# Peptides against a protein of PDB entry 5OOQ: the designs that were tried, part 116

Target 1, 227 residues: chain A of PDB entry 5OOQ
Amino acid sequence: YREDVRQVVTHPANALSFLQPGRLVEISVNGKDNYGWGAVVDFAKRINKRNPSAVYTDHESYIVNVVVNTMYIDSPVNLLKPFNPTLPEGIRPAEEGEKSICAVIPITLDSIKSIGNLRLYMPKDIRASGQKETVGKSLREVNRRFPDGIPVLDPVKNMKIEDEDFLKLMKKIDVLNTKLSSNPLTNSMRLEELYGKYSRKHDLHEDMKQLKRKISESQAVIQLDDL

## One batch from the design tools (peptide; made by RFdiffusion4, then SolubleMPNN)

Design b2_p20_1_s1 (from b2_p20_1, 15 letters changed)
Fold by OpenDDE base, seed 4:
Structure b2_p20_1_s1 (fold): chain B 227 residues (1-227), chain A 20 residues (1-20)
Amino acid sequence: as target 1 above (227 residues)
Amino acid sequence: MSLEGFTLLIFKDGKRYEIK
């Protein structure tokens, strides 16, 4: 049930509007590599330059760049490629007793475990020397201030996910958290129906994003011409 | 409580809270 909720929350139609710069997200790559809470730098639609016709699943169709402060110190971070979610071998979080460093890693939406109800004020240029370390210090401070965990966005109250089937899922989870017995199999079938509804919303979001980019580009050009 | 070095923004119930 938690995975079903995660699939809905991390769907582009729902997640992208909450992936502003500085948004805290909990990161788990391939269900194994837990980086903990990181901060969103930016996101973009995944483009395969080698295969422009490549079709990705909804959860793999966007790349989110995130700052983490839990990268293993001996990880080959120099091999990281922006907007390439296929991480080089050896890229992993530090284990207990190992030293960690700050890094910017590209992840898919599927690697988001949770979206926090908290945003950091991000440096203007995260690629500048020392800026990712500044964010790393901020992440440590946040973790210190929230020892019981960073608050997670409420899918209904905050994210405004109002789908009836999703609401039913949430109610079932609440009941199951109190009572162990309800069948996980029934919820997976409803997830496919939910995705059909989200596809339309996703298309609208992409259209809006493209429009905003065009507006921003046009404004930038106008400003350059006025100088 | 002022967080030295960054502004913390908490969003709760549609309200933005700035923790300085």
Scores: peptide ipSAE 0.104, ipTM 0.692, DockQ to the pose 0.085; fails the geometry check
Fold by OpenDDE base, seed 3:
Structure b2_p20_1_s1 (fold): chain B 227 residues (1-227), chain A 20 residues (1-20)
Amino acid sequence: as target 1 above (227 residues)
Amino acid sequence: MSLEGFTLLIFKDGKRYEIK
C-alpha cells in the first residue's frame, strides 16, 4: 500500500506542482541507490531528441534535477548529463565510511520516495562554483534540525489529492496501521484505475506549462517580500 | 537564524512558515 500511495503522489498530475526549486525530496534510484533527502533544482518534460516518438510512462516522462550531498566521492560525476536520468556506471551514494560530495543528478519521478514539506531557498545559479556545496550544507542543517525525519507532505491536506479512490486507499492504510485488517487485494486494482483517470483527464504538457507559470509567479512574489 | 542566505519554507495547512 505504501508503494501505491507513492505512485499516486509521484504521478505528474500531483507531484509537479510541488517540485519547486528547493523542494526537499527523498531519493531512491532504481530502488537500490538511496541518496537520502535532496533539493529540487528544476524539472522538465523528458524529450528524446533521437526518438521524438518515444513514449514514456507517466513516472518516467519528467526529469527532475536534484542536489544531493551523499554522492560517493569517486563517482564519475563528470559523466552526468543534465536531463538524462540514465546514470553512468559508478554513480552511487556513499556507503558507510565513504566520503561523499555534493552533486546534481537527474532523476525521474519514479525515483522520488517522498516529497518533503520543506523548501530551501536555492541559489540562482546552482552550477556556479560552491553553490551546490552551499545547498549541501543546508541539507545537513535540515537533517540536524529534524532528527526524527523531515516532514513529508500530506497527500490530502497539503497536496489536495481529492480522488475518492485515493481517499479510500488512505483510509485503508490507516486502518491497517491500526491493526484493523482490510483485504489488500482490492486496492491494487483501484490504483490502476486511478492512473487511468489521471492520464485521461490531464494533458500533462499543458499542465506543466501552467505549473511553470505559477512557479514563476510565486517566485516573483517571494522576491517582492524580500524587498 | 539564516542558513547563509537560505530560508527554509514550511508549508503546513495552507500556511507558509519561514524558518530563518
Scores: peptide ipSAE 0.031, ipTM 0.663, DockQ to the pose 0.083; fails the geometry check
Fold by OpenDDE base, seed 2:
Structure b2_p20_1_s1 (fold): chain B 227 residues (1-227), chain A 20 residues (1-20)
Amino acid sequence: as target 1 above (227 residues)
Amino acid sequence: MSLEGFTLLIFKDGKRYEIK
């Protein structure tokens, strides 16, 4: 059920409006490389210059650049390519006892485990010397301030996901958390129905998505300028 | 202690909270 919720939350139609610069996101790449909480730099629609006809899944159709402070120090970070989510071999988080560094990594929406209800003030030029490290210090401070975990966006209250099927799913999860009685298979079927509806409304959702993105970008700029 | 260089913005219920 948590994965089902994650799939809906990280769908472009829902997630992009909350991926403003400095937004905290919890990152897991390829289901194995946990970088912890990072900060969003920016995002863009995924474009394959070599294959313009490439079709990506919804969750792979956007690239999010994020600052992490958990990159293994000996990772070949110089091989990272902006907006290329195919990470070079050896790019991984530091394990216990290993030293870490700050890095900007390009990820897909599918690599977002959670979206936090917090935003960092981001430097204007994150690629300038020392700026990633500043964000890294801020991330450490956030983790220190929230020992019980960073607050996650509420899909309904904060993200305003008003899809009836999603609301039903959430209610079912609440009931299941209370009664442990509902079959995971039934929830999977409902998720498929939700995705089916998303696919049918794809054109409208893309338009709405673009509009929400523009609004979000403008709001993000305003919020940063007001800081 | 001035959290020099750290600005945390909390967005809760449409309200913006700045933690300095």
Scores: peptide ipSAE 0.045, ipTM 0.653, DockQ to the pose 0.087
Fold by OpenDDE base, seed 1:
Structure b2_p20_1_s1 (fold): chain B 227 residues (1-227), chain A 20 residues (1-20)
Amino acid sequence: as target 1 above (227 residues)
Amino acid sequence: MSLEGFTLLIFKDGKRYEIK
């Protein structure tokens, strides 16, 4: 059920509006590489220049650039490619006793474990010398200030996810947390229906974004012609 | 590294907080 909630929360239709610069996100890559809490730099729709016809799942269709302060010091960070979520071999978080550094890594929405209800004030140019380290210091201070954990966005109260099936899922989780009843009602079929609904919402959102871009481009052209 | 002198700026629930 926790994974089901994560899938809904990290779906583009829900997550993207909360991935503003400085938003804290908990990062787990490939289910094993836990970077802890990082800060969002930006995000973009995933484009495959080599295969423009490539179809990505909803959770893989966007790239989120995040600052982490837990990168292993000997990781080949120079091999990181902007907007390529396929990380080079050797890119990993530092283990206990290892030294870490700050890095900007591109991840997919599927690599987001949770979205925090906190945002950092981000420098304008994160690529400038020393800026990622500044964010790294901020991340350390946040962790120090929240020893019991960084507050996570409430899917209903904060994210305003009001889908009836999702609300039913949340209620079931609450009941199961109170009742030790072991029957995992794997509502796998209901998840597919939920994903179908979110996919449609995402398509509408992307259409609106494209329309807004076209309008902005048209206005920019008009302004250029009026100059 | 001493965090002495570092100002943390965070946003929670749409509000800006400065932690010194």
Scores: peptide ipSAE 0.111, ipTM 0.692, DockQ to the pose 0.098

Design b2_p20_1_s2 (from b2_p20_1, 13 letters changed)
Fold by OpenDDE base, seed 3:
Structure b2_p20_1_s2 (fold): chain B 227 residues (1-227), chain A 20 residues (1-20)
Amino acid sequence: as target 1 above (227 residues)
Amino acid sequence: MDLTGFTLLRFENGKFYEIK
């Protein structure tokens, strides 16, 4: 059921409005390369210039640029292409005992394991020299402050996913009180139907500019000192 | 290390709150 929840949460109709600059996301590429928690830089709709007719799945239809601080130091980061989620061979997280560096990597929504309930203040120009390292230091500080793990965004309370089928799924998970057992909802068809409803409700074809505006409007920071 | 620039925001009730 955990994967089912992840599929719903990371669907563009749900996820994009929460991918503000600095949003913390947990990253797993190709189901094997775990980069841990990174910070969102930006996102864009995936466009194949060579094949404009290319059709991507919903979860692969957007590219999210994220700063990670767990990139293996000897990874060919110079071969990284902005907005190309097909990572070059050798791009991987550092293993235990290996040195890591900060890097900006393009990922798909499908590579998001979880969306954090935290957001970093991001430099205006993350590509400027030293800026990604600053974010990397911030990520380390976050991990230090949250030794038990970064709080995950609540799909219902925070993301306001109110679909009845999703709520039923969440209730089932709660009842099972078990660590989200790896048992996928047997009917993959139900998941497609579930997020298909979101795809219909949320104009995923909304102009990225409009979406970014909506995101910006939601970015108002309230200082706790004013409470 | 001037951590004075470290700002962490928590999302709650549809708003971001600064965590000091």
Scores: peptide ipSAE 0.407, ipTM 0.845, DockQ to the pose 0.079
Fold by OpenDDE base, seed 4:
Structure b2_p20_1_s2 (fold): chain B 227 residues (1-227), chain A 20 residues (1-20)
Amino acid sequence: as target 1 above (227 residues)
Amino acid sequence: MDLTGFTLLRFENGKFYEIK
């Protein structure tokens, strides 16, 4: 059920409007490489220059550039290509006892484990010398301030995902969290139907113009002096 | 925007709020 929620939350129709610069996201690449919480730089629609006719799944159709502070120091970061989510061999997070560095990595939406309810102020030019390290320091500070974990964006309250099937899924998860006894295997079939609805309802191209407007509107920061 | 200070924003009610 958690994976089902993740699939809905990370679908372009839902996720893109919340991937503002500085948005914190929890990153897991290929289900094994956990980079922890990183900060969004930007995102773009995935374009294959070699094969313009390439069709990607919805979750692989966008590339999100994120700053992480957990890159293994000996990773071949110089081989990273902007907007190429196929990471070179050796690109991995640092393990326990290994040194880490800050890096900007391109990931797909499918590599987002969670979207945080927090956003950092990002440098204007993240590629300038020292800027990614500044973000890295900020990420460490966030982790220090939230020892119990970074607050996750609420899919219903914050993201306004109001699909009836999704709400039913959330209710089932709540019930399962309270009652250990219900067999989680039987309800996996409804995720495909739910995902199918999102895939069919959203023309991602038309949605991108609307998304850009929504993102622009959501970028406005209200200073505490206005409360 | 003072880029020198660690400022964290929280998302609530469709808006971002600075948290100290």
Scores: peptide ipSAE 0.412, ipTM 0.846, DockQ to the pose 0.082
Fold by OpenDDE base, seed 1:
Structure b2_p20_1_s2 (fold): chain B 227 residues (1-227), chain A 20 residues (1-20)
Amino acid sequence: as target 1 above (227 residues)
Amino acid sequence: MDLTGFTLLRFENGKFYEIK
């Protein structure tokens, strides 16, 4: 059920409007490489230059660039390609006792474990010397301030996901947390139907252009408040 | 864009600031 919720939350129709620069996201790549909480730089529609006709799943159709402060120090970060979510061999988080560095990594929506309700103020040019380390310091401070974990966005209250099937799923989870009900009510087929509804209702290309404009406008307002 | 629950944080000069 938690995975089902994650799939709905990270669907582009729901997630993209919350991936503003500086938004905190919890990152797990390929279900094994846990980078912890990182900060969103930007996102773009995934384009395959070698195969323009390539069709990606909804959760793999966008690339999100994120700053992490948990990259293993000896990882070949120089081989990272912007907007290429296929990470080079050796790119991994630091294990216990290993040194870590800050890096910008491209990930898919499927690599987002959680979306936080916190956002960092981001440098204008994150690729400039020392800027990613500044974000890394901010990430450490956030983790220090939230020892019990970074607050996660509520899918219903904050993200306004009001689909009837999703609300039923959330209610079932609440019931299962209170009652040891052994019946796996999450039929994987229902999730595909739910995702299909999101995919059909939105022209993701047009929505992205509108979303980028709205994000830019929102950033302008925030910058004015910071002045 | 719904910003309900959004908290802006800034780390500067060794201090962390919350902007609402």
Scores: peptide ipSAE 0.274, ipTM 0.751, DockQ to the pose 0.487
Fold by OpenDDE base, seed 2:
Structure b2_p20_1_s2 (fold): chain B 227 residues (1-227), chain A 20 residues (1-20)
Amino acid sequence: as target 1 above (227 residues)
Amino acid sequence: MDLTGFTLLRFENGKFYEIK
């Protein structure tokens, strides 16, 4: 059920509006490479210039560039290409006892474990010297302030996912009703139906353009103390 | 905006709020 929730949350129709620059996301690449919490730089629709007819799954159709502070120091980071989620061999997080560095990595939506309810102020030019390290220091400070974990964005309260089938899923999770009887196949079909509804209702390309405009225009930051 | 200080934003009720 947690994976089902993750699939819905990370679907482009839901996730993209919450991937503002500086948004914290928890990153796992290929189901094994855990980078921990990183900060979103930007995102774009995946375009294959060599194969314009390439069809990607919904979760692979967008590339998110993220700053991580857990990259293994000897990783070939110079081989990283912006908006290319096919990571070179040797790109991995540091293991226990290894030194880490800050890096910007391109990931798919499928590599997002969780979307945090926190956002950092991002430098204007993350590619400039020292800027990634500044973000890396900020990530360390966040982890220090939230030893019990970074607060995750609420799919219903914050993301406003109001799909009836999703709400039913959330209720099932909350009630711990392990309906063992829900055939994983039935759940998969329901997810496909949900995704079909999302894809039909939203022109993701146009939504992305509008979102980028809104993000650029509305940096209205309100102080919490004013509430 | 002096980006030199640690500033954290939290999303709540459709808006971002600065956390000190």
Scores: peptide ipSAE 0.340, ipTM 0.825, DockQ to the pose 0.078

Design b2_p20_1_s3 (from b2_p20_1, 11 letters changed)
Fold by OpenDDE base, seed 5:
Structure b2_p20_1_s3 (fold): chain B 227 residues (1-227), chain A 20 residues (1-20)
Amino acid sequence: as target 1 above (227 residues)
Amino acid sequence: MRTEGMTLIRFENGKVFFEK
């Protein structure tokens, strides 16, 4: 049942305006590679240079660069390309007992499990030596401070998603949670209708341009302190 | 950019600061 909420929350029309530099997001790549909570660096429209005519779903149409501190130490991180969400073979989170390192990984919106209601101050230049590790330390500290989990954005109160069908979905989920029910509430047709409504209300390209500008400005002014 | 309910976190000297 949470998947339906995730689909709506991570739709570009809703998610992009909350992907400021330093925004915490919970990451799961391909539904199996869980990197935990990371910090947003930036995002961009997905462009396929080899196939400019490629059509992506809404959830695959943007690339988000995120700092994670859970990358397996022996992953071929040197093969990572910014704004290329097709990850090289061997890129994976560390398993239990394995050592991890900090890395910036490009992900799609579909790889976001949740958007946190917290934002880290970010280094001006995350690509500079040592900056990823600084963010990694901050991520560890956040996890330590929030042992019960990082607070997630409220889709209604914070994200201002007001669609009636979505609100009904949220109410159903609340009831199920109260009853400790695990029944999935999936409706692909309903989700497509919601996506259509959101897409029609927003010029995603223009939104992207505006947000990218603000992201750049924010990165220039805010720095992360060392721990 | 939307910042509704967002808390900014700054770390300094092992301390955490929360700002709205």
Scores: peptide ipSAE 0.260, ipTM 0.853, DockQ to the pose 0.659
Fold by OpenDDE base, seed 2:
Structure b2_p20_1_s3 (fold): chain B 227 residues (1-227), chain A 20 residues (1-20)
Amino acid sequence: as target 1 above (227 residues)
Amino acid sequence: MRTEGMTLIRFENGKVFFEK
């Protein structure tokens, strides 16, 4: 069910309107290379100049450039080409014990695990020296502030996805989640961990919603430390 | 672009600010 939701959320018809500069997205390339949360730089429709007749799937038809702060330090980042989602060999996230650097990588919509309910204030020119590192510092600070995970954008409440089949899917998921929370047999450490993470993300989302309401009411900037 | 549910975060002087 999670994959089904992801397919709908990351479809161009739904996702593109939420990929503003600075939008946080959770990134997994080829289902194995987890870069964690990155920040959107920009996006464009995928065009193959060598093969203009190339047909891409919906989820591969757009390229999103994202800043990540988890790139392995010895990755050949100089070989990265803007708007080319075919990453050079050796481009990978840092593993445990390895050092990481900031990089801008081009990904497809299919590489987005989740769309966050947060947007970073982005530098005007991310390609300028030191700017990607500034975003990297911001990403670290966000992760520090949200130890239970960055809140995910709600597909129905926030994205306003109104497809009937999708709504039915979401209802099914809600029912299952309720059953899992109420069933003592699901108290496997793994299920508790997964549910705990989901519950925490939901709680953070609600906190952010409250904050947004306060901002709207006060028309003032609110400091996170005041939350 | 849609901004529903979005919180803009600004970092200044070691502090984090949330904007509409």
Scores: peptide ipSAE 0.250, ipTM 0.838, DockQ to the pose 0.704
Fold by OpenDDE base, seed 1:
Structure b2_p20_1_s3 (fold): chain B 227 residues (1-227), chain A 20 residues (1-20)
Amino acid sequence: as target 1 above (227 residues)
Amino acid sequence: MRTEGMTLIRFENGKVFFEK
């Protein structure tokens, strides 16, 4: 069901209107290369210069350029081409213990795992020296302040997806989650995990709560202004 | 572009700024 939701959320008809510069997106390339959360630079319709008649699936029909801060340091980043989602061999995220660098990578909509409810202030020229590193620092700070994860856009409340079948899917997921959460073992394991995180990251958790409140307040104000 | 749920954030000098 999570994949079904992802397919709907990342469809061009829904996703593109939320891919503003600086929008946070969680990136997974080819189902194996997890770059974590990155920031959108821009997007464009995919054009094949060699084969103009090429037809792409909806999820592959657009290219999104994103800043990531998890690129393996020895990756051939100089071979990256803007708006070419076919990544050169060796382009991968850093593994545990490896050093990472900031890079701008072109991805398809299919490589978006989730769309965040946050947008970073982006430099005007991300290609200028030091600018991607500035975004990288911001990404690190966001991850630090959200130890439980960056808030994800709600497909219904935020994205206003009103498709009846999709709403039914969401209801089914909610029912399943409720059943899962009602299991005493699940609750116990979650409580221990949450308590462990709380104990280890108490200060960060408080910061996160404050930030979430501010985000909610800001959203409420935006909704009021749009009325 | 839709602005629903959008919060613009800026990090400067260890501080977080929220912009609409």
Scores: peptide ipSAE 0.284, ipTM 0.849, DockQ to the pose 0.658; fails the geometry check
Fold by OpenDDE base, seed 4:
Structure b2_p20_1_s3 (fold): chain B 227 residues (1-227), chain A 20 residues (1-20)
Amino acid sequence: as target 1 above (227 residues)
Amino acid sequence: MRTEGMTLIRFENGKVFFEK
Protein backbone atom coordinates (compact mmCIF):
# COMPACT_ATOMS: atom_id res chain seq x y z
CA TYR B 1 0.00 0.00 0.00
CA ARG B 2 2.87 2.38 0.68
CA GLU B 3 4.17 1.84 -2.81
CA ASP B 4 0.72 2.49 -4.27
CA VAL B 5 0.56 5.79 -2.41
CA ARG B 6 4.08 6.65 -3.55
CA GLN B 7 3.15 6.02 -7.18
CA VAL B 8 0.27 8.47 -6.96
CA VAL B 9 2.15 11.10 -4.96
CA THR B 10 5.20 11.05 -7.24
CA HIS B 11 3.18 11.23 -10.44
CA PRO B 12 4.02 14.45 -12.35
CA ALA B 13 0.41 15.66 -12.14
CA ASN B 14 0.71 15.70 -8.34
CA ALA B 15 4.39 16.06 -7.46
CA LEU B 16 5.69 18.86 -9.70
CA SER B 17 3.69 21.62 -8.02
CA PHE B 18 5.44 20.76 -4.74
CA LEU B 19 9.00 20.58 -6.07
CA GLN B 20 9.89 24.20 -5.38
CA PRO B 21 13.54 25.09 -4.78
CA GLY B 22 14.44 24.02 -1.26
CA ARG B 23 11.61 21.49 -0.89
CA LEU B 24 12.76 18.55 1.19
CA VAL B 25 12.43 15.15 -0.45
CA GLU B 26 13.47 11.70 0.70
CA ILE B 27 15.61 10.01 -1.92
CA SER B 28 16.06 6.35 -2.80
CA VAL B 29 17.77 5.65 -6.11
CA ASN B 30 16.85 2.36 -7.78
CA GLY B 31 15.43 1.15 -4.49
CA LYS B 32 18.96 0.48 -3.24
CA ASP B 33 20.81 3.74 -2.68
CA ASN B 34 19.22 5.66 0.17
CA TYR B 35 20.50 9.22 0.33
CA GLY B 36 18.01 10.29 2.99
CA TRP B 37 16.46 13.74 2.90
CA GLY B 38 17.71 16.18 0.29
CA ALA B 39 16.69 19.62 -0.96
CA VAL B 40 15.27 20.29 -4.42
CA VAL B 41 17.30 22.63 -6.62
CA ASP B 42 15.15 22.54 -9.75
CA PHE B 43 13.48 20.18 -12.20
CA ALA B 44 13.01 19.87 -15.94
CA LYS B 45 11.29 17.64 -18.44
CA ARG B 46 13.57 14.83 -19.54
CA ILE B 47 14.80 15.26 -23.09
CA ASN B 48 16.90 12.68 -24.87
CA LYS B 49 19.04 14.55 -27.37
CA ARG B 50 20.36 11.31 -28.86
CA ASN B 51 16.92 9.80 -29.26
CA PRO B 52 14.23 12.47 -29.43
CA SER B 53 11.64 9.76 -30.02
CA ALA B 54 12.37 8.12 -26.69
CA VAL B 55 9.23 7.67 -24.64
CA TYR B 56 9.61 7.72 -20.89
CA THR B 57 7.12 6.62 -18.28
CA ASP B 58 5.41 9.39 -16.35
CA HIS B 59 7.67 8.80 -13.35
CA GLU B 60 10.80 8.91 -15.50
CA SER B 61 9.75 11.83 -17.70
CA TYR B 62 11.18 14.53 -15.41
CA ILE B 63 14.57 15.05 -13.83
CA VAL B 64 14.88 16.62 -10.40
CA ASN B 65 18.20 18.02 -9.21
CA VAL B 66 18.61 17.61 -5.46
CA VAL B 67 21.28 18.49 -2.92
CA VAL B 68 22.25 15.59 -0.69
CA ASN B 69 24.71 15.56 2.20
CA THR B 70 25.20 11.78 2.28
CA MET B 71 27.31 11.23 -0.84
CA TYR B 72 30.27 8.93 -0.28
CA ILE B 73 33.43 11.05 -0.17
CA ASP B 74 35.28 8.94 -2.73
CA SER B 75 32.39 8.89 -5.20
CA PRO B 76 33.29 10.23 -8.66
CA VAL B 77 31.13 13.34 -8.23
CA ASN B 78 33.02 15.13 -11.01
CA LEU B 79 31.36 12.76 -13.46
CA LEU B 80 27.87 13.87 -12.45
CA LYS B 81 26.03 15.68 -15.22
CA PRO B 82 23.12 17.97 -14.50
CA PHE B 83 19.81 16.63 -15.80
CA ASN B 84 21.29 13.19 -16.51
CA PRO B 85 19.67 10.69 -14.15
CA THR B 86 21.94 7.86 -15.30
CA LEU B 87 24.44 8.03 -12.48
CA PRO B 88 28.06 7.01 -13.07
CA GLU B 89 29.36 3.85 -11.49
CA GLY B 90 30.57 4.47 -7.95
CA ILE B 91 28.04 7.18 -7.17
CA ARG B 92 26.53 6.02 -3.90
CA PRO B 93 25.63 7.17 -0.41
CA ALA B 94 28.14 6.78 2.38
CA GLU B 95 27.77 3.68 4.49
CA GLU B 96 28.09 3.57 8.24
CA GLY B 97 31.55 4.71 9.27
CA GLU B 98 32.30 6.31 5.90
CA LYS B 99 32.72 10.03 5.36
CA SER B 100 30.16 11.89 3.29
CA ILE B 101 30.14 15.05 1.19
CA CYS B 102 27.50 17.32 -0.29
CA ALA B 103 26.55 16.84 -3.92
CA VAL B 104 23.86 17.74 -6.41
CA ILE B 105 22.45 14.63 -8.04
CA PRO B 106 19.88 14.34 -10.82
CA ILE B 107 17.07 11.91 -10.02
CA THR B 108 13.75 10.88 -11.53
CA LEU B 109 10.41 11.23 -9.78
CA ASP B 110 10.52 7.49 -9.24
CA SER B 111 13.49 8.00 -6.91
CA ILE B 112 11.43 10.14 -4.53
CA LYS B 113 10.34 8.14 -1.52
CA SER B 114 8.44 10.99 0.11
CA ILE B 115 7.89 14.74 -0.19
CA GLY B 116 8.41 16.75 2.97
CA ASN B 117 6.24 19.54 4.27
CA LEU B 118 9.33 21.73 4.76
CA ARG B 119 11.34 23.97 2.49
CA LEU B 120 14.85 25.31 2.94
CA TYR B 121 15.98 28.69 1.78
CA MET B 122 18.27 28.01 -1.16
CA PRO B 123 21.26 30.05 -2.30
CA LYS B 124 20.83 31.75 -5.67
CA ASP B 125 23.74 29.81 -7.16
CA ILE B 126 23.90 26.39 -5.58
CA ARG B 127 26.77 25.36 -7.84
CA ALA B 128 29.03 28.11 -6.58
CA SER B 129 31.84 27.09 -4.27
CA GLY B 130 30.69 26.50 -0.72
CA GLN B 131 26.96 26.78 -1.42
CA LYS B 132 26.29 23.05 -1.46
CA GLU B 133 27.98 22.77 1.91
CA THR B 134 25.74 25.50 3.30
CA VAL B 135 22.68 23.52 2.26
CA GLY B 136 24.33 20.42 3.66
CA LYS B 137 24.66 22.08 7.05
CA SER B 138 21.00 23.02 6.91
CA LEU B 139 20.06 19.43 6.10
CA ARG B 140 22.08 18.20 9.08
CA GLU B 141 20.31 20.66 11.32
CA VAL B 142 16.92 19.57 10.01
CA ASN B 143 17.76 15.93 10.67
CA ARG B 144 18.93 16.85 14.16
CA ARG B 145 15.70 18.69 14.91
CA PHE B 146 13.58 15.89 13.51
CA PRO B 147 15.07 12.69 14.92
CA ASP B 148 11.80 10.83 14.33
CA GLY B 149 11.63 11.97 10.72
CA ILE B 150 10.75 15.03 8.70
CA PRO B 151 7.00 15.69 8.37
CA VAL B 152 5.63 14.35 5.10
CA LEU B 153 3.02 16.11 2.97
CA ASP B 154 -0.46 14.76 3.44
CA PRO B 155 -1.65 13.58 0.01
CA VAL B 156 -5.25 14.54 0.74
CA LYS B 157 -5.03 17.55 3.03
CA ASN B 158 -1.95 19.18 1.50
CA MET B 159 -1.74 17.84 -2.04
CA LYS B 160 -5.53 17.85 -2.54
CA ILE B 161 -5.59 14.51 -4.31
CA GLU B 162 -9.31 13.82 -4.63
CA ASP B 163 -9.34 10.63 -6.68
CA GLU B 164 -11.97 8.29 -5.23
CA ASP B 165 -9.86 5.17 -5.51
CA PHE B 166 -6.97 6.94 -3.87
CA LEU B 167 -9.18 8.13 -1.02
CA LYS B 168 -10.34 4.56 -0.49
CA LEU B 169 -6.73 3.44 -0.41
CA MET B 170 -5.88 6.08 2.17
CA LYS B 171 -8.82 5.06 4.34
CA LYS B 172 -7.74 1.45 4.18
CA ILE B 173 -4.22 2.38 5.21
CA ASP B 174 -5.57 4.44 8.09
CA VAL B 175 -7.61 1.49 9.33
CA LEU B 176 -4.60 -0.78 9.13
CA ASN B 177 -2.41 1.71 10.95
CA THR B 178 -5.02 2.01 13.66
CA LYS B 179 -5.11 -1.74 14.09
CA LEU B 180 -1.34 -1.89 14.19
CA SER B 181 -1.22 0.91 16.74
CA SER B 182 -3.69 -0.89 18.95
CA ASN B 183 -0.95 -3.39 19.62
CA PRO B 184 0.76 -2.53 22.93
CA LEU B 185 4.21 -2.84 21.38
CA THR B 186 3.41 -0.37 18.66
CA ASN B 187 1.70 1.93 21.12
CA SER B 188 4.96 2.60 22.92
CA MET B 189 6.75 3.42 19.69
CA ARG B 190 3.81 5.43 18.44
CA LEU B 191 3.66 7.37 21.66
CA GLU B 192 7.29 8.34 21.24
CA GLU B 193 6.63 9.22 17.64
CA LEU B 194 3.57 11.28 18.54
CA TYR B 195 5.44 13.10 21.27
CA GLY B 196 8.31 13.63 18.91
CA LYS B 197 5.97 14.98 16.25
CA TYR B 198 4.24 17.20 18.76
CA SER B 199 7.51 18.58 20.05
CA ARG B 200 8.74 19.17 16.54
CA LYS B 201 5.51 20.80 15.51
CA HIS B 202 5.79 23.15 18.43
CA ASP B 203 9.37 23.98 17.53
CA LEU B 204 8.41 24.66 13.93
CA HIS B 205 5.54 26.88 14.99
CA GLU B 206 7.83 28.84 17.23
CA ASP B 207 10.34 29.24 14.43
CA MET B 208 7.59 30.49 12.17
CA LYS B 209 6.45 33.00 14.74
CA GLN B 210 9.99 34.26 15.08
CA LEU B 211 10.29 34.55 11.33
CA LYS B 212 7.02 36.45 11.16
CA ARG B 213 8.24 38.85 13.80
CA LYS B 214 11.47 39.45 11.94
CA ILE B 215 9.53 40.12 8.76
CA SER B 216 7.30 42.57 10.57
CA GLU B 217 10.24 44.30 12.21
CA SER B 218 12.12 44.76 8.96
CA GLN B 219 9.32 47.02 7.63
CA ALA B 220 10.42 45.70 4.24
CA VAL B 221 8.42 43.20 2.27
CA ILE B 222 10.87 40.36 2.61
CA GLN B 223 10.22 38.13 -0.33
CA LEU B 224 11.00 34.46 0.21
CA ASP B 225 13.84 34.94 -2.23
CA ASP B 226 15.37 37.53 0.09
CA LEU B 227 15.37 35.33 3.13
CA MET A 1 16.31 28.24 18.44
CA ARG A 2 17.06 28.93 14.79
CA THR A 3 20.52 28.01 13.69
CA GLU A 4 22.07 31.07 12.05
CA GLY A 5 21.70 30.89 8.29
CA MET A 6 18.94 28.30 8.27
CA THR A 7 15.37 29.30 7.55
CA LEU A 8 12.83 26.56 8.04
CA ILE A 9 9.54 27.39 6.37
CA ARG A 10 6.49 25.19 6.37
CA PHE A 11 4.58 25.12 3.13
CA GLU A 12 0.92 24.27 2.90
CA ASN A 13 -0.60 23.79 -0.55
CA GLY A 14 2.58 25.18 -2.09
CA LYS A 15 2.35 28.40 -0.06
CA VAL A 16 4.21 29.60 2.99
CA PHE A 17 2.24 28.95 6.10
CA PHE A 18 2.34 31.82 8.55
CA GLU A 19 0.52 31.08 11.74
CA LYS A 20 -1.66 34.02 12.73
Scores: peptide ipSAE 0.139, ipTM 0.710, DockQ to the pose 0.085

